# Peptides against a protein of PDB entry 9GMZ: the designs that were tried, part 42

Target 1, 343 residues: chain A of PDB entry 9GMZ
Amino acid sequence: TGFPLELLTRPATERLAYFENYTVAHPRLKEVYEILMRTIAEPAGASFIFVYGASGVGKTTLRLRVEQKLTELALPKLESDRARVPVVGIEAIAPESRYFNWKEYYTRALITLEEPLIDHKFDYGVRGISRDNFGKINVESKVVAPALRRALENALIHRHPDVFFVDEAQHFGKVASGYKLQDQLDCLKSLANMTGILHCLLGTYELLTFRNLSGQLSRRSVDIHFRRYCADSPEDVQAFKSVLLTFQQHLPLAETPNLVDHWEYFYERTLGCIGTLKDWLKRVLSDALDREATTITLKDLQKRALSVAQCQKMFKEIQEGERQLSETEADVQNLRSALGLGA

## One batch from the design tools (peptide; aimed at target 1 T1 Y22)

Design b2_p19_1_s2 (made by RFdiffusion4, then SolubleMPNN; from b2_p19_1, 8 letters changed)
Fold by OpenDDE base, seed 1:
Structure b2_p19_1_s2 (fold): chain B 343 residues (1-343), chain A 19 residues (1-19)
Amino acid sequence: as target 1 above (343 residues)
Amino acid sequence: SAEFQKILEEAAKPVEPLK
């Protein structure tokens, strides 16, 4: 089944919005989704979940789908407990300065947590935090980061989300010269411990630096690797072709483009990352709709492709991350072998 | 599974803003 044919008579904005909102249920996304949902339901004393993988693999799509599912599952309980928030998700901002802006992080987290609860006034116990007449949280510039932290801790305790998501969590690793990455991680651990709320950090392979800094986190964290599709795996190649076929059927164009015949070119310019693929196809679809084109050509694809230099840079970052994980897996195997646990 | 695809397709429906 493809896109609704009625979209061909609709404005370009509706056609583009359809494709933007469309999500392919590809095998890696499904696998990570099932693991993440199970881990949230049964954290087994974990305080952290780390979801790491290549930029553009689909981590934000995963987060949004889990947030939606947790919200849906919580709806019957929210009728009885109107103060509860089922899930909260934020994106960590890349600091403009070499310092992670904790004040901005706490402010954004607090705003996002309280946005659905306009009718339920909560006293954060902090002066300079108020709600406007529209229920929007206002934080005065005078409120300091430690006070915002206490407000967020109190709000998280009161609202009791099943999980707190932080996307682009590698940005916590941006510390000034002389500061320790450990201090950032200890700050996050303290927030999770003080609130009793499970934290899920999603990020690039730079998030592994946080994982490696604390052997003690190993007992209180679950690791989830969101892998890309690899061209050396026949199963991964077939899955990637199936994703192309699905996108081909869901591009709201009069003539279905043959994307599958160009699978190698799509692989070359996405490195097996489905988010990168979707964003590329969105740009190409937008250009086609602006031209009132009936289909997408290889020339249209080439015009919006990532450059070879961009792909080479991204591939080096992926290879380094995959290498670090492979070394960790080898260390586990070596440890098992050294313990007399047969290979 | 066809079920997960259906969940993702249903989830791709514009969430009507909770009025």
Scores: peptide ipSAE 0.021, ipTM 0.538, DockQ to the pose 0.065
OpenDDE base, seeds 2, 3, 4, 5: peptide ipSAE 0.011, 0.012, 0.006, 0.019; ipTM 0.432, 0.418, 0.415, 0.544

Design b2_p19_1_s3 (made by RFdiffusion4, then SolubleMPNN; from b2_p19_1, 10 letters changed)
Fold by OpenDDE base, seed 2:
Structure b2_p19_1_s3 (fold): chain B 343 residues (1-343), chain A 19 residues (1-19)
Amino acid sequence: as target 1 above (343 residues)
Amino acid sequence: SAEFQAILERASQPVEPLQ
């Protein structure tokens, strides 16, 4: 099924919004979605889920789809439990300073937990946290990080989300020289343990450093690798072509562009990352709509493509992440062999 | 990597216009 043909008579803004909101249910996204949903439903004593993969693989899309689904599943229970928030999702910000700003993190988490539609407003027990007439919280500058942490712990316990998402979680790893990344992990671990709330950290392969630093986190974590499509796999190539076919059918243009015949060029400039592909097509669609064009051309694609130098940099980062995972798998096999367990 | 070189070699080829 393609886009609704009625969109061709609609404003460019609505046509673009349709494509922006459209999600291709590709095999890797479905797989990771199913694993993540299962793990959230049955964490089996896990306190953390790590979802790692290349930049632009589609982690944010995954998060948003899980958030939507958890909200839908919670609706019947929310009628009886008006204090509950089904899911919380924040994006970690890269600190401007050499130090991770925990005060900002706690504040953003609290703001996200404060659903205006929740009838039951609790007291945070912290002076300098107020609510406006719309139920949004305001945190005064005088409120210190330990007080905000206690407020967040109380809020998480009271609202009891099924999961707390942190997107771009590799930014927790940006610590000043001389500070231990371990201290950041211990803070997150303590928050998860004190609240009983499952935390899901989504990020780049830099999240593997968190897995390696805490053997205790490893025992209480589930790891989910969100892989890109690989050109050396016929199945992955076919899946990537199928994504291109789906996107070409869902570009709200008068003439359907033939994206599939250019699959190698799309693969070259996306490295098999569907988020990167979607963002590229979004830029090209925006340009086409601005020109009132009936279709998109190769020249339109080339104008908005990532440079070869950008692709080279991204590919090196991917290869390093994939290498680290392969080494970890080899270490497990070596450990099994050393224990007399079959490989 | 051999994969990236193959990608670069493909990248250097003129892409035919979208018909």
Scores: peptide ipSAE 0.024, ipTM 0.550, DockQ to the pose 0.019
OpenDDE base, seeds 1, 3, 4, 5: peptide ipSAE 0.009, 0.000, 0.000, 0.020; ipTM 0.383, 0.349, 0.363, 0.607

Design b2_p19_1_s4 (made by RFdiffusion4, then SolubleMPNN; from b2_p19_1, 9 letters changed)
Fold by OpenDDE base, seed 2:
Order: sequence, then C-alpha cells, then structure tokens
Structure b2_p19_1_s4 (fold): chain B 343 residues (1-343), chain A 19 residues (1-19)
Amino acid sequence: as target 1 above (343 residues)
Amino acid sequence: SAEFQAILAQASQPQEPLK
C-alpha cells in the first residue's frame, strides 16, 4: 500500500501535506503509544507520566496521535458534557531569562484549554481574563502569576481533561539551579494534586535529571522510555529498514526512490531517530516538488542531510542519556540484591 | 542490486499508518 496515485495530479502543497500527515506505525512508536494510552486510561494513582527519549525520536508525533485518539474517544461523551475538554497539550518554551516564566506558562495553558468553540464559557473569577467576540481568551498584562494559576486550576477542574501534555518539558530544567528546579517540580506537583489531572511530560533525556530531583514525584510517576533504533540490534536495523521502505512508498513522486539501499547513510545521519528521518525526507520532498522532479536522488538527500558534526553532537547527548538510564537500572538491581531480592 | 532490494523487501514489510 503506497500513496494515493491521484496525488500525482494534485498541487505540490497537497502532495507535501500528505507526507507531512503520514505517520509510520513503527514498533517503538506503537509500543510507547499503547503504554501511554493504557496509562492514561488507568493511571493507578499516578499523577505524572514521563516520556523521555532522544531529540527527533518522535515524541511530538506520539503526543499528537494520542491527542487525536483521546479526542475521538471522547466525542460521544462530549455531547452530554459540553464543558469537558478531552485533552490539553502545550509546548514548554525555553525562557529568554534565567527564570521560568510561570505567568506565560499559565497564560498559554489557559488559551489552549479554552477552545473558542466550547459552548460552555467558564468564568475564571479573575479580573483581566476575558473572551473576544470569537470566544478567544485574552489575558491582560496586569494579571499576576498566582491569579493565573488559580484560573488554570479552576479551568482544569471544570474542563476535566484525561491528560495534560507538556512537550519539550526539558526546558523546565535549563533555567534553574537544582534548588529552583525542585521548586518548579513542586509547583507542577501541586497543580496536578489540586486539579486531580494527570500530567504527561515529554522531553529529552534531560527529563531524567528533573525526575530524579523529586523522590516524591518518582513514587507517583510512570516512566516511558522512547528508544531510538540501535544499529547493533538486528531487530532494530530491520525495523529501521522497514520504516525506510514505508516512507519510499508514501513519497508522492512519479518514480519510487530507493531509500532502503542507502539505509546505512540514513542511519548515520538520523542515529535511528524516525522523527529526524521524517523531517529530512520532508525537506528533500519539498525541494523535489519545487523542481517538479519525478524522484529523489542521493544528491538531493546529501543537500538536506545533517552535518557529521551535528550528528556527532546529537550522538554524544544520546549516549549520555542512555548511560544515565543504564546506571539507574544498575542501581535498582544493586538495591534489590542488597535487600536479598533475586535479580 | 534488484536482488538485494527484493530480499530487503521480503524481509522488511511496510508499516501501516498509526491510526
């Protein structure tokens, strides 16, 4: 099964949009998706889910697919409960200042939570929060962070989403000395506890540092490791080749490019990260469509590849994250052995 | 080679879209 052949007669914008919207159900994505969906349905007293993995592994794709699925599953219930929002997703932005801007975070969360199309308009009880004629939230600059927090707490309670997603959540860690990072964790923990809303933090391996700073969060958190494909695993190499085969069949070009024969080059320049691979292929497809090309060549791939220096930097960051996880697993094993619990 | 592609195509099944 490839792309719809009718796309070859369609504008370049529609051909590109098809590939952008196409998501390969690769083994690691499917596994993490199933674990995440199950954990959201049955959190078992968890207040947090941590999803961590390499940059470009596909965490944003995972989030968007879960958001879509939760929305679809909620549709029958939304007819009876018009106040409910099934899911909320925001991206954490790295602050320009040395301090996390909680005011901006709460404002973005409120704006995302309160979709203009929601029939039941919630009163935040906070002066300087209003809706325009289109139902869009406006927050005046005079509104202080503690008031925005209370407004968000009330909105989350009233809208009762199944989960609150925070993508790029490693950005919470970049701004603070260890003490200030703990304060941020305690703030998020308090928000989850006050609202009863499950929080899912998605990010890089820097989230492990964030997780480890709060022993209390660890007890109420579920961890999901979104692994890359490793070249030392025959199964992972096979899965990566299968993804390349799938992408070559879903590139809306007149001639199917041979991506699979170049799998080692694709692996070298993506480190086994499918998001990085997809973004590379999007850039190359865009260039091909702009030239009205019938196919993609190795030269087209080379023009849009990450540099060796970029790949070396990314690989070092991945190795450090994978090392930290391996050390944590070894520490658990050592603790179990010391307790007289078998391996 | 076309043979290597055929072997890889037999060993590597296309993944369905995540629905």
Scores: peptide ipSAE 0.031, ipTM 0.492, DockQ to the pose 0.117
OpenDDE base, seeds 1, 3, 4, 5: peptide ipSAE 0.006, 0.018, 0.030, 0.006; ipTM 0.446, 0.482, 0.470, 0.451

Design b2_p19_2 (made by RFdiffusion4)
Pose (drawn by RFdiffusion4):
Structure b2_p19_2 (pose): chain A 343 residues (1-343), chain P 19 residues (1-19)
Amino acid sequence: as target 1 above (343 residues)
Amino acid sequence: ARFEELLEEAAEPTEPLAL
C-alpha cells in the first residue's frame, strides 16, 4: 500500500492535505480506542473516564475519532428521539486568575449544546439566558454560577448525551490553595452524578494529580492509560519501526525515503509519541515540498526537529507519569495481605 | 470530487505495515 500516485501531478497543497488527513491505527491507539469505546457504551455507575497520556500521544485525535464514530450511532437513534445530541465535547479553559473559572466553564458547556431545534428545549430553567433567535446562545453577565449550572444540568438531562468530553482536563488543577484540588473534582462529580452523564477527562500526565483523591472518586472513575512506545520492550520497538515504515510508504514524494534506518534518531526526538512523530514528519514534508525535493534527507529531519532540552523535559515528565501509573504484582500482594484475604 | 474522495480515503485509520 501507499499514497496515491496521482498526487504527484497535483500541487504540493494537495499532498500536504493528504498527509494531514492520513492516520495510523497503531496498536496502542487501537487498544486505547477499544477500551474507551467499550467503557462509554456501558459506564455502569462510573462518572469519570481518565485518559492519561504524554504530550502528543494522540488524545485529541482519539477524542475526535470516537466523537465521529459515536455520531454514527445517533442517526438511527434519531428516528426515535428527535432532540438528542450524541456526544458533547469541550476544552477546559486555562484561567487567567489563580483559580479555575467555573462560571466560564458552565457558559461554554451550555453554548456548545446549541441545536437548531431549540424550540424543543423551551426554557433552559432559569431566567436571563436564552437564544437570541440568531443561532447563538446568549447568557447574562448577572446570572450567577449556581443558576447557570442548574440550567446546564437541566439541558444535559433533557438532551441526554452519550458522553461528555473535557479535553485538556489538567487545567482543572489551577487552584488558589493546596486544599481545593479535591473540591475541584467533587463539583464535577456531583454534576455528573445528578445529570447521569459520564464525563470523560483527557489530559497530560499532570492529570495524575486528579487520580485518587478520595475513595468515592476512586470508585466513580475508570483509568485508561495511553502509554507511549518504550524502547525497553522489543515488541514496542518493532511497532515504532513499523509505524515509521507506514509513514515512509504513505508520505507523498517522488521516491520513498528510508526512515527505518534512522529509527533510533526518531525515537530519540519523539520518545515514541506517534503524534509528535507525525507533526515532525508533516513539518519536514512541508519544508521539502517548498523546494520540490524528491526525497527526505537526514539534514531535513534535523533542521526541524525538537531541541534536546525540550525532549529532556518531555522524558522527565513521562518518567514521572509512568512511575506513578506503574502496577506490579507486589502491589496486588500488598493489597491482598492488608485486606486479610491471604493468598 | 476525485480529490475529495482521496481525502476521505486518507481520513480512514490505516493499520501499520509489517517489516

Design b2_p19_2_s1 (made by RFdiffusion4, then SolubleMPNN; from b2_p19_2, 10 letters changed)
Fold by OpenDDE base, seed 1:
Structure b2_p19_2_s1 (fold): chain B 343 residues (1-343), chain A 19 residues (1-19)
Amino acid sequence: as target 1 above (343 residues)
Amino acid sequence: SELQALLEQASQPQEPLPL
């Protein structure tokens, strides 16, 4: 089914909002969603889940869909336990300085976890953390990072979410030295251990640096690779064309554009990343709606495409990440062979 | 799939889930 035809009579803002909110249920997203949901339900003593993949592969979309599903599944229990939060999700901010801002991280985590509508307000045990008259968390500037951490630990224990999501988690790796990266990871491990809350870190292939630094994480973490679509796989090409066909049907334009005939150009400028594709089509749709255009053309696509130089840079970053994973897979095979576990 | 149903539901203008 395509977009609701009534949208053609609606304002450009409603048409754009429809496409922004529309999500294609593509094979890689389904696969990673099922693995992630199963792992959250049965963590088997894991304290961490790592979800890594290319920038623009759709990790934020995955997070939001899992957050939605966990919330829906928890609703019947939330009627009886009004102190509980089913899930909490934050985005890690890129530090402006050489140091990750833990104070800002803890503040944002507390604000997100302690939404104003949550029943059963409690004291955080930290002077300078309060709720306003609207129930919103206020953190005074004088509150130090160790105090904010204790407040977050208490809040996580009290609210007991099934998982704590951190998107763009590669930003924890932005430290002035390798030793400080271990300290950041040990800080996160300590938070997970002290609270008993499962943490899911979503990010780029830079998250593999956390895996390599901590042989101890291998026993307490589950890894999920969110792969892009590859042009060398006929199945992946067919899946990518199917995504283009679905987006083509869900662009709220009077004339349905033929995106599928240009699949190679879409692949060239997205590297098989569906989030990058959606963002591109969103920009092109916005331009078309602003011009009151009946359709989109190849020229409209070209105007909003990533440059070849941008794609080449992104592709090198992807290839390096995929190489590091393939080396790890080869090391597992070599270990199996060395153990006398036949091929 | 459950994800397909969730994605189809989210493709409808969901009334803001009453939080």
Scores: peptide ipSAE 0.023, ipTM 0.447, DockQ to the pose 0.085
OpenDDE base, seeds 2, 3, 4, 5: peptide ipSAE 0.017, 0.019, 0.013, 0.017; ipTM 0.406, 0.494, 0.456, 0.478

Design b2_p19_2_s2 (made by RFdiffusion4, then SolubleMPNN; from b2_p19_2, 9 letters changed)
Fold by OpenDDE base, seed 2:
Order: structure tokens, then C-alpha cells, then sequence
Structure b2_p19_2_s2 (fold): chain B 343 residues (1-343), chain A 19 residues (1-19)
């Protein structure tokens, strides 16, 4: 099924918004979505989920689809439990300072968790946390990080989300020497344990450093590798071509572009990352709509492609992450062999 | 994101995922 043909008579803004909001349910996204939804439903004593993969693989798309589904599943219960929030999602910001700003993190988490539309307003028991006339949280600059933590713990317990998402979670690692990263992970672990709320950290392969630094987190974590499509796998190439076919059918243009015949060029400039592909096509679609063009051409694609130098840099970062995972799997096999367990 | 933003996203036409 393609885009609704009525979109061809609609403004360029509505045509672009359709494509922006469209999600291709590709095999790797479905697989990771199923694992993540199952793990959220039955965490089996896990306190953390780590979702790692290449930049532009589609982690944010995965999060948004899980947030959508958890919200839909919670709707019947929210009628009876008006204090509940089904899901909370924040993005980790790279701090300007050499220290993670826990005060800012707790403030952003509280603002995101405490929906203005929730009928049951929570009293934080903390001076300098207030709500405006619209129910929006305001946190005064005098409020200290330990007070904000207690407010967040109480809010998480009271709102009881099925999961707390932290996107771009590799940014926790950029600020700290190995010791300070451990302290940050122990702080997150303590928050998850005190609230009983499952935390899902989404990020790049830099999240593997978090897994390796905390042997105690590894025991209470589920790991989910969101893989890119690989050109050396015939199945992955076929899946990538199928994604291109689906995108060409969902570009709201008068003439359907042939993206599939250019699959190698799309692969070269995306490294098999569907988010990178979608963002490229969004830029090209925007340019086409601005020109009132009937279709997109190879020249339009070339104008908005990542440079070869950008692709080479991203590919090195991917190869390093994939190598670290392969080394970890080999270490497990070596440990099993040394224990007299079969491979 | 607000619950309102989550509900607005839930109403958007998207390809169904399993579960």
C-alpha cells in the first residue's frame, strides 16, 4: 500500500509531515521491538535494558513506537488510574562541563514525567518545585540535586511508568573518567532500585563501556543489539531493498521514484542504517516539494547525500562497536570452554 | 514528551508493528 493519493492535493507541509511520521516496519526494527516489548512486560528482575547500535540505525524510531504502544495498551487502565503515566522518555544531553549535571537530569525527568494534563497533581514535598496555572512544573534554581532526586523517586513511584527511557545515553560516558562513570551508573542503578521502575538506555556502541564497567549492572540488565543491514548478507540486502521499495511507495510525489535500482548507492551512503536513509529521503523530499517537482532524481539524491568522508568516519565507528561485541562473545565462549561447558 | 504528545503520536498513521 502506498501513500494516500489525496496528499497530492494537500500543502507541501502536510505531504512532508506524512513522510516524517511514516515508519517502515523493517525486519531489524520488528525484531528489536518484539524483544523490547517482551522485556518491558516481563523484565524477570532486570532493572535495565541497554539498546545499542550504530548512529542512525533507528533507535529513536524504536523508542517512539514503544512509547506509542505502551500508551495505547495503558489507555483502558488510565481511566481508572488517573495518577499513572504509562511511559517516560528523555534525551541525555552532552554536558558542557566535565561533570554530569544530575540537577538538570532530575529536573528534565520531573518535567517530562509530570504531565500538566494529569488530574492528580503530586506534592513533591520539596520547596521550590511548583506548578503554573497550566499545571507545568517549575523548579527554582535554589533546589539542590538530592532534593530533586527524592522528588523524582516519589514521582516515579506515584506515576508508576512501565519503563523510563533515556535516549542518547552514551552522553553519560563522555564526561567522566572510568571511576566517575561507575558512580553515575551506580546512581542510575540506585534510582531504578528505589523506584522499582525499569530503565531503558538507548545509545551508540559507547554504551558497551557501561556494560563492561558495572558487572553488577550486567547481572540486572538485558542487552539488545540493534544491528544495521550488512551488504555481505543476502538476506540483509533483500531487507534493505524492501525498505527502499516501501519508502518509494510512501513518498507523496506524483511520480513514484525508482529508489531500488540505486540500492548500492543508498547502501554506500547509509551503511545499512535505516534512520540515516529516512533522514536523507526527508531532505530530498523537502527540496522536491519546495520546487513543486513531480518526482526525485539521482541528482537530487546526490545533493543531499552524506560525503564519502562522513561515511568513512561513521563506518570506522561502526566497525569498532561491532568488533567490541564480537570480542565479548568470544570471551564468553572461551570462559565456557575453560569451565568445561560445551560451546 | 507529554502524555498529550504521546497520544498525538499514537493517533498518527504508522505501519503496524507486531505485539
Amino acid sequence: as target 1 above (343 residues)
Amino acid sequence: SSLEELLARASQPQEPLPL
Scores: peptide ipSAE 0.032, ipTM 0.698, DockQ to the pose 0.118
OpenDDE base, seeds 1, 3, 4, 5: peptide ipSAE 0.015, 0.024, 0.025, 0.024; ipTM 0.492, 0.675, 0.570, 0.502

Design b2_p19_2_s3 (made by RFdiffusion4, then SolubleMPNN; from b2_p19_2, 9 letters changed)
Fold by OpenDDE base, seed 4:
Structure b2_p19_2_s3 (fold): chain B 343 residues (1-343), chain A 19 residues (1-19)
Amino acid sequence: as target 1 above (343 residues)
Amino acid sequence: SELEELLRQASQPQEPLPL
């Protein structure tokens, strides 16, 4: 099974779009998807889901696949409830200032929740929030963060999504002091409690700081670790090679490149992160299509690879996150043993 | 698998949901 051969006669833009939209099914994505879908269906009183893993592991791909599936499952209900949005997903932006911009967060959340195509419009109850002639939300600069929060609370209650996704959620942690991080967590907790909407925060291992700061959040949260593939695991190496084999079959080029023979080089420059691999191959494919090339070469790969210095930095950040998780697992086991709960 | 089929369907250009 490979790309549709008719793509070879199509414009470079369509060929690139095919590969961009293509998602490889792989064991770690499957596992995390199944856990996340089950947790959304049966949150068991959880208010938060934390999905953490390496940068470029594929968290955004996971989110988009869950958003799609939740939308498909909701379609029969959406016909009867025209006010409902099945799922909402935003990306948290890194603050330009020392403080997280809650005003910008609430504005983006409102804009995403209230897409122009949604039939049933409601009043936000907030002055300075309007819709243009195209149904797009406009938020006046004078609207303050507490008013935008009330508008978002009302919108979330009215639209009743099964989950609210926040991608790159580690950006909530980018504050100058632990006190300010607690205040931000209390704000998120309050939003989830006031709306009754389950929040899923996706991010890097920096999200582990959120688990440690609030013993009340930890009691109402589910943790999901999206692991990378590890070169010390034969099963993980085989899964990574299988992903390379699938990508080489789905690159819309006249000659199928042999990516699998270079698996060690792909692993070295992606650290077992499938999102990083996909983004690399996308850049290389774009360059090949721009040259009307029949295939990609090792030189084309090298031109778009992350540098060794970038990979070394990313690997240190991953190792620190994996270490913190391993210590937490050991601490739980030690606590169980100390409580006389058998292994 | 059901997930592979979902991921495959998801990789198809979503026909704009007929709203």
Scores: peptide ipSAE 0.023, ipTM 0.432, DockQ to the pose 0.081
OpenDDE base, seeds 1, 2, 3, 5: peptide ipSAE 0.022, 0.019, 0.021, 0.018; ipTM 0.465, 0.456, 0.471, 0.473; seed 2 fails the geometry check

Design b2_p19_2_s4 (made by RFdiffusion4, then SolubleMPNN; from b2_p19_2, 9 letters changed)
Fold by OpenDDE base, seed 1:
Structure b2_p19_2_s4 (fold): chain B 343 residues (1-343), chain A 19 residues (1-19)
Amino acid sequence: as target 1 above (343 residues)
Amino acid sequence: SSLQELLERASQPQEPLPL
C-alpha cells in the first residue's frame, strides 16, 4: 500500500510531514528492534546496552520506535502509578570544550524526565530546582553538577523508567585525556547502579572506544551492532532495493518516481544507511513540493546528494568501525579455538 | 522526548514494526 491519495490535495507541509513521520520497517531495523526490546524486558543483570553503528544507519529511528512501544506497553500501568515514566530519552551534546558538560547533561535529563504532565510532583531536595506555574522544571544557574546528579538519581528512582536512552553517546568520549574517559564511564556506571535503571547508549563506532575502556562493563553490558546494508551481500542489496521500493510508494507525489532503477546511485551516496537515504529523500521531496512538481527526477536527486568527498569520509569512518568489530570477532574465535571449542 | 511527544507519536498511525 502506498501513501493516502488524499494527501495530493493537502498542503505541502502535510505531505512533507507524512513522509517525515513514515518509517520503513527494514530487516536490520526489525532485527535490532527485537534484540533491544527483548534486552530491555530481560536485562539479565545488565546495567548498560550499547547500540553502535554508522552515522545515518537509523539509531534515532530505532530509539523513537522503542520509546513508542515501551510507552504503549506501560499505558495500563500508568493509570494506577501516575508517578511512573515508562522511558526517558535524551541526546548527549558534543562538548564545546575538552570536558563533557555534566551539568548540562543532568539538567536536560531532569527536564526530560520531569514533564509538566506528570502527576505526583516531588521535591528533589536541591535548592534552586523548582517548577514554574506550568509545572516545567526550572534549574537555577547556581546549581552545581553534583546537586543536579542527586536530583536526577532521585527522579530516576521515583519515576522508575524501564530504560534511560542516551543518543549520540560517543560525545561522552570527547574528553582531553584517556583517564578522564574512564572517569566519564565510571560516572555513568555509578548513575545506573545508584538508580537501578538500565541505560542504553546509542552512538557511532566512536562509542566502541568508550565501550572498550572497561573490561568490567563486559559483564554488565549488552552490545548491539546496528549494521548498514552491504553491497557485497545479495540479501543486503535486495533489502536495500526493497526499502527504495517502499519509499517510492510513500512519496506523496502525483507520479510515483522509479527509485529502484537508480539503486546503485542511492547506495553510492548513502553507503547502505537508511537514515541517510530518508534524509536525502526528505530534502528532495521538499524541493519537489516547493516547485509543485508531479514527480522526482535523477537531476533532483543529484542536487541534494551528499558529495563524493563526504561519502568517502563517511565510508572511511565506517570501514574503521567495521574493522574494529571484525578484529573483536576474530579475537573471540581465536579464544574459542585456544579453549578447544572447535571452530 | 517528553511523554507528551511520545503519546503524540504513539497516536500517529505508523506501520507496525512487525513483531
Scores: peptide ipSAE 0.025, ipTM 0.597, DockQ to the pose 0.102
OpenDDE base, seeds 2, 3, 4, 5: peptide ipSAE 0.024, 0.005, 0.017, 0.022; ipTM 0.480, 0.391, 0.466, 0.566

Design b2_p19_3 (made by RFdiffusion4)
Pose (drawn by RFdiffusion4):
Parts: sequence; C-alpha cells; structure tokens
Structure b2_p19_3 (pose): chain A 343 residues (1-343), chain P 19 residues (1-19)
Amino acid sequence: as target 1 above (343 residues)
Amino acid sequence: SAAAELWEESAEEMEELLA
C-alpha cells in the first residue's frame, strides 16, 4: 500500500492535505481506543475516565476519532429521540487568575450544547440566560455560577449525552492553595453524579495529581494509560519501526525515502510518541515540497527537529509519569497481605 | 467516513507488518 500516485500531478497543497488527513492505527492507540469505547458504552457507575498520556501521544486525535465514531450510533437513535446530542466535547481553559474559573467553564459547556431545535429545550431552568434567536446562546454576566451550573445540569439531564469530554484536563489543577485539589475534582464528581453523565478527562501526565485523592474518587474513576513506545521492550521497538515504515510508504514524494535506517534518531527526538513523530514528518514534508525535493534527506529531518533540552524535559516528565503509573506484582501481594486475605 | 476507512486499513497493514 501507499499514497495515491495521482497526487504527484497535483500541487503540493493537495499532498500536504493528504498527509495531514492520514492516520495510523498503531497497536497502542488501537488498544486504548478499544478500552475507551468499551468503557463509554458501559460505564456502570463510573463517573470519570482518566486518559493519561505524554504530550503528543495522540489523546486529542483519539477524542476526535471516538467522537466521530459515536456520532454514527446517534443517527439511528435519533429516529427515537429527536432532541439528543450524542457526544459533547470541550477543552479546559487555563485561567489567568490563580484558580480555575468555574463560571467560565460552565458558560462554555452550556454554549457547546447549542442545537438548532432549541425550542425543544424551552427554558434552561434559570432566568437570565437564553438564545438570542440568532443561533448563539447568551448568558448574563449577573448570573451567578450556582445558577449557571444548575442550568447546565438541567440541560445535560434533558439532552442526555453518551459521554462528556474535557480535553486538557490538567488545567483543573490551577488552584490558589495546596488543599483545593480534592475539591476541584469533587465539584465535577458531584456534577457527573447528579447529571448521570460520564465525564472523560484527557490530559498529560500532570493529570496524575488528580489520580487517587479519595476513595470515593478512586471508585468513581477508571484509569486508561496511553503509553508511549518504549525502547526497552523489543516488541515496542518493532512497532515503532513499523510505524515509520508506514509513514515512509505513505508520505507523497517522487521516491520513498528510507526512514527505518534512521529509526534510532527518530526515537531519540520523539520518545516514541506517534503524534510528535507525525508532526515532525509533516513539517519536513512541507519544507521539502517548498523546494520540490524528490526525497527526504537526514539534513532535512535535522533542520526541523526538536531541541535536545526540549526532549530532555519530555523524557523527565514521561519518566515521572511512568514511574507513578507502574504496577507490579509486589503491589498486588502487598495489598493482599494488608487485606488479610493471604495468598 | 474516508478517515475511518483509512484508519481501518492502517490497522490491517500494521497487523500484517507485526505478524
């Protein structure tokens, strides 16, 4: 397989768009996707889905793919319920203040729930907020956060989304003190519990500070780790080389450059993160199409790679996250002994 | 739709390569 040969006649813009729209279902992403879909289809009391992963591992692409896939299920379902949004997805806003702005979060979440059939919803539940009949949801600055949250709860329980996505969930950790971390997540737990809607949280390894704050949160959450490819296990190396081969075969050029020969350097400046690899390859391809190059040279790859210091910071954070998320037989034995079960 | 097809094809290709 490979890129369509017809693209050679087309201008560089078509090649670049093709490569941008290209995706690879590498095993780690496939497994994480399967787990996430299975868990969303049946939460069974869980009120959170944590998706831990390094920067550029593909969390956002996973969210988009799962959103698109779930939207397919909604079309047959719509014949039964005319007012139902299948999936709602938003991004956590990094606040300018010391603490996360819950009022702005509620406002954005309610805004994202705009539908053309707004007549079905009627009143949101609290005065001071309504659509301006121009397709935009208007909220008043005098409306307080408890009333806005109550309106969001009513809107969510009316629309009943399958899953609620909060991309970049590490921004929830912006607090004004050292004790507000548990409350920051308890508010979202209460919202999810009352609305009966699973809140899937995606973020980098900084989200691990939101892991096990309390036993209630521990039970109300499901951990999904989007592990990067590690050079330690040969199988992961084989997979990383294989992803490079698929990219080598699928980037539009006159002749396919050799990328497996330079797999070590790629791993050195990507740490196995597939998104970081694709971004680099797309940048190099864009640089090459400017000069109409027939192949990719190592010099081109080196020109637009990542700095050593940046990769050192990436690896430090990744090591800390993997160390925190590691699970061994020793931990299972310790828990067995402390539980008094034995063996 | 086209993106889903590409994703399924890339999964098949990865299985063949890793077989």

Design b2_p19_3_s1 (made by RFdiffusion4, then SolubleMPNN; from b2_p19_3, 9 letters changed)
Fold by OpenDDE base, seed 4:
Structure b2_p19_3_s1 (fold): chain B 343 residues (1-343), chain A 19 residues (1-19)
Amino acid sequence: as target 1 above (343 residues)
Amino acid sequence: SEAFKRFEESEKEMEKLLS
């Protein structure tokens, strides 16, 4: 079924919002979603989940869908425990400075955790943290990072989310000269251990660097690879075409564009990343709506496409990440062989 | 949420397209 036809009579803003909020449940998203939901339900002593994949593969979409599902599943329990938050999700910010800003991270985590209209006033036990008349958390500039950490630990314990999501988590790896990435991991590990809250870090293949840093983290982590679609796989090509078909049916335009006929061009400019595809189509849809156009053309697509140079750069980054994973799989096979378990 | 319902609907649609 396509978009609701009534949208054609609605304002451009509503038509665009429909498409922005629309999610294609493509096979890789479904697979990773199911694995992630199962892992959150049964972490088996894991403290961390790492979800890694190409930029624009759809990690943020995955997070949002999991957050929605966890919220839905928690609704019956939230009636009895009004202090509980089912899930918390933040995006890590790229540091402007030479090192990761923990103060900003803790502040944003606290704000996000307490943003729900929870009637229950929680005392964070930290001076300089207050709620305004609208229930919004205000953190005074004088509050130091260790105090914010304690406030977050207390809030996480009290609200007891099933998982704490950190999107763009590769930004934890941005450490100044002389600092150790290990110190950042130890901070995260300590937060997870002190709160008993499962942490899910979503990011690029740069998250693979976290796997190698601590054998203790590896023992308490679950890894999930969010793969792109590969053009050398007939099944992946068919899935990618099916995604294009679905998007063309859900573009709120008077005339349905034929995206599927241009699948190779879409693949060339997205590298099989559905998030990149959606963002591209969103830009093109916005332009079409601004012109009150009945459809989108190849020329409209070309105007908003990533350049070949951008795609080449992104593809090199993907290939390096996929290579690192393939080496890890080979290392596992070699280890199994060396242990006499067979391949 | 409406977005979640649409995701479940999309799952059913995608299953049909891949069958």
Scores: peptide ipSAE 0.290, ipTM 0.859, DockQ to the pose 0.812
OpenDDE base, seeds 1, 2, 3, 5: peptide ipSAE 0.021, 0.019, 0.017, 0.022; ipTM 0.593, 0.486, 0.476, 0.551

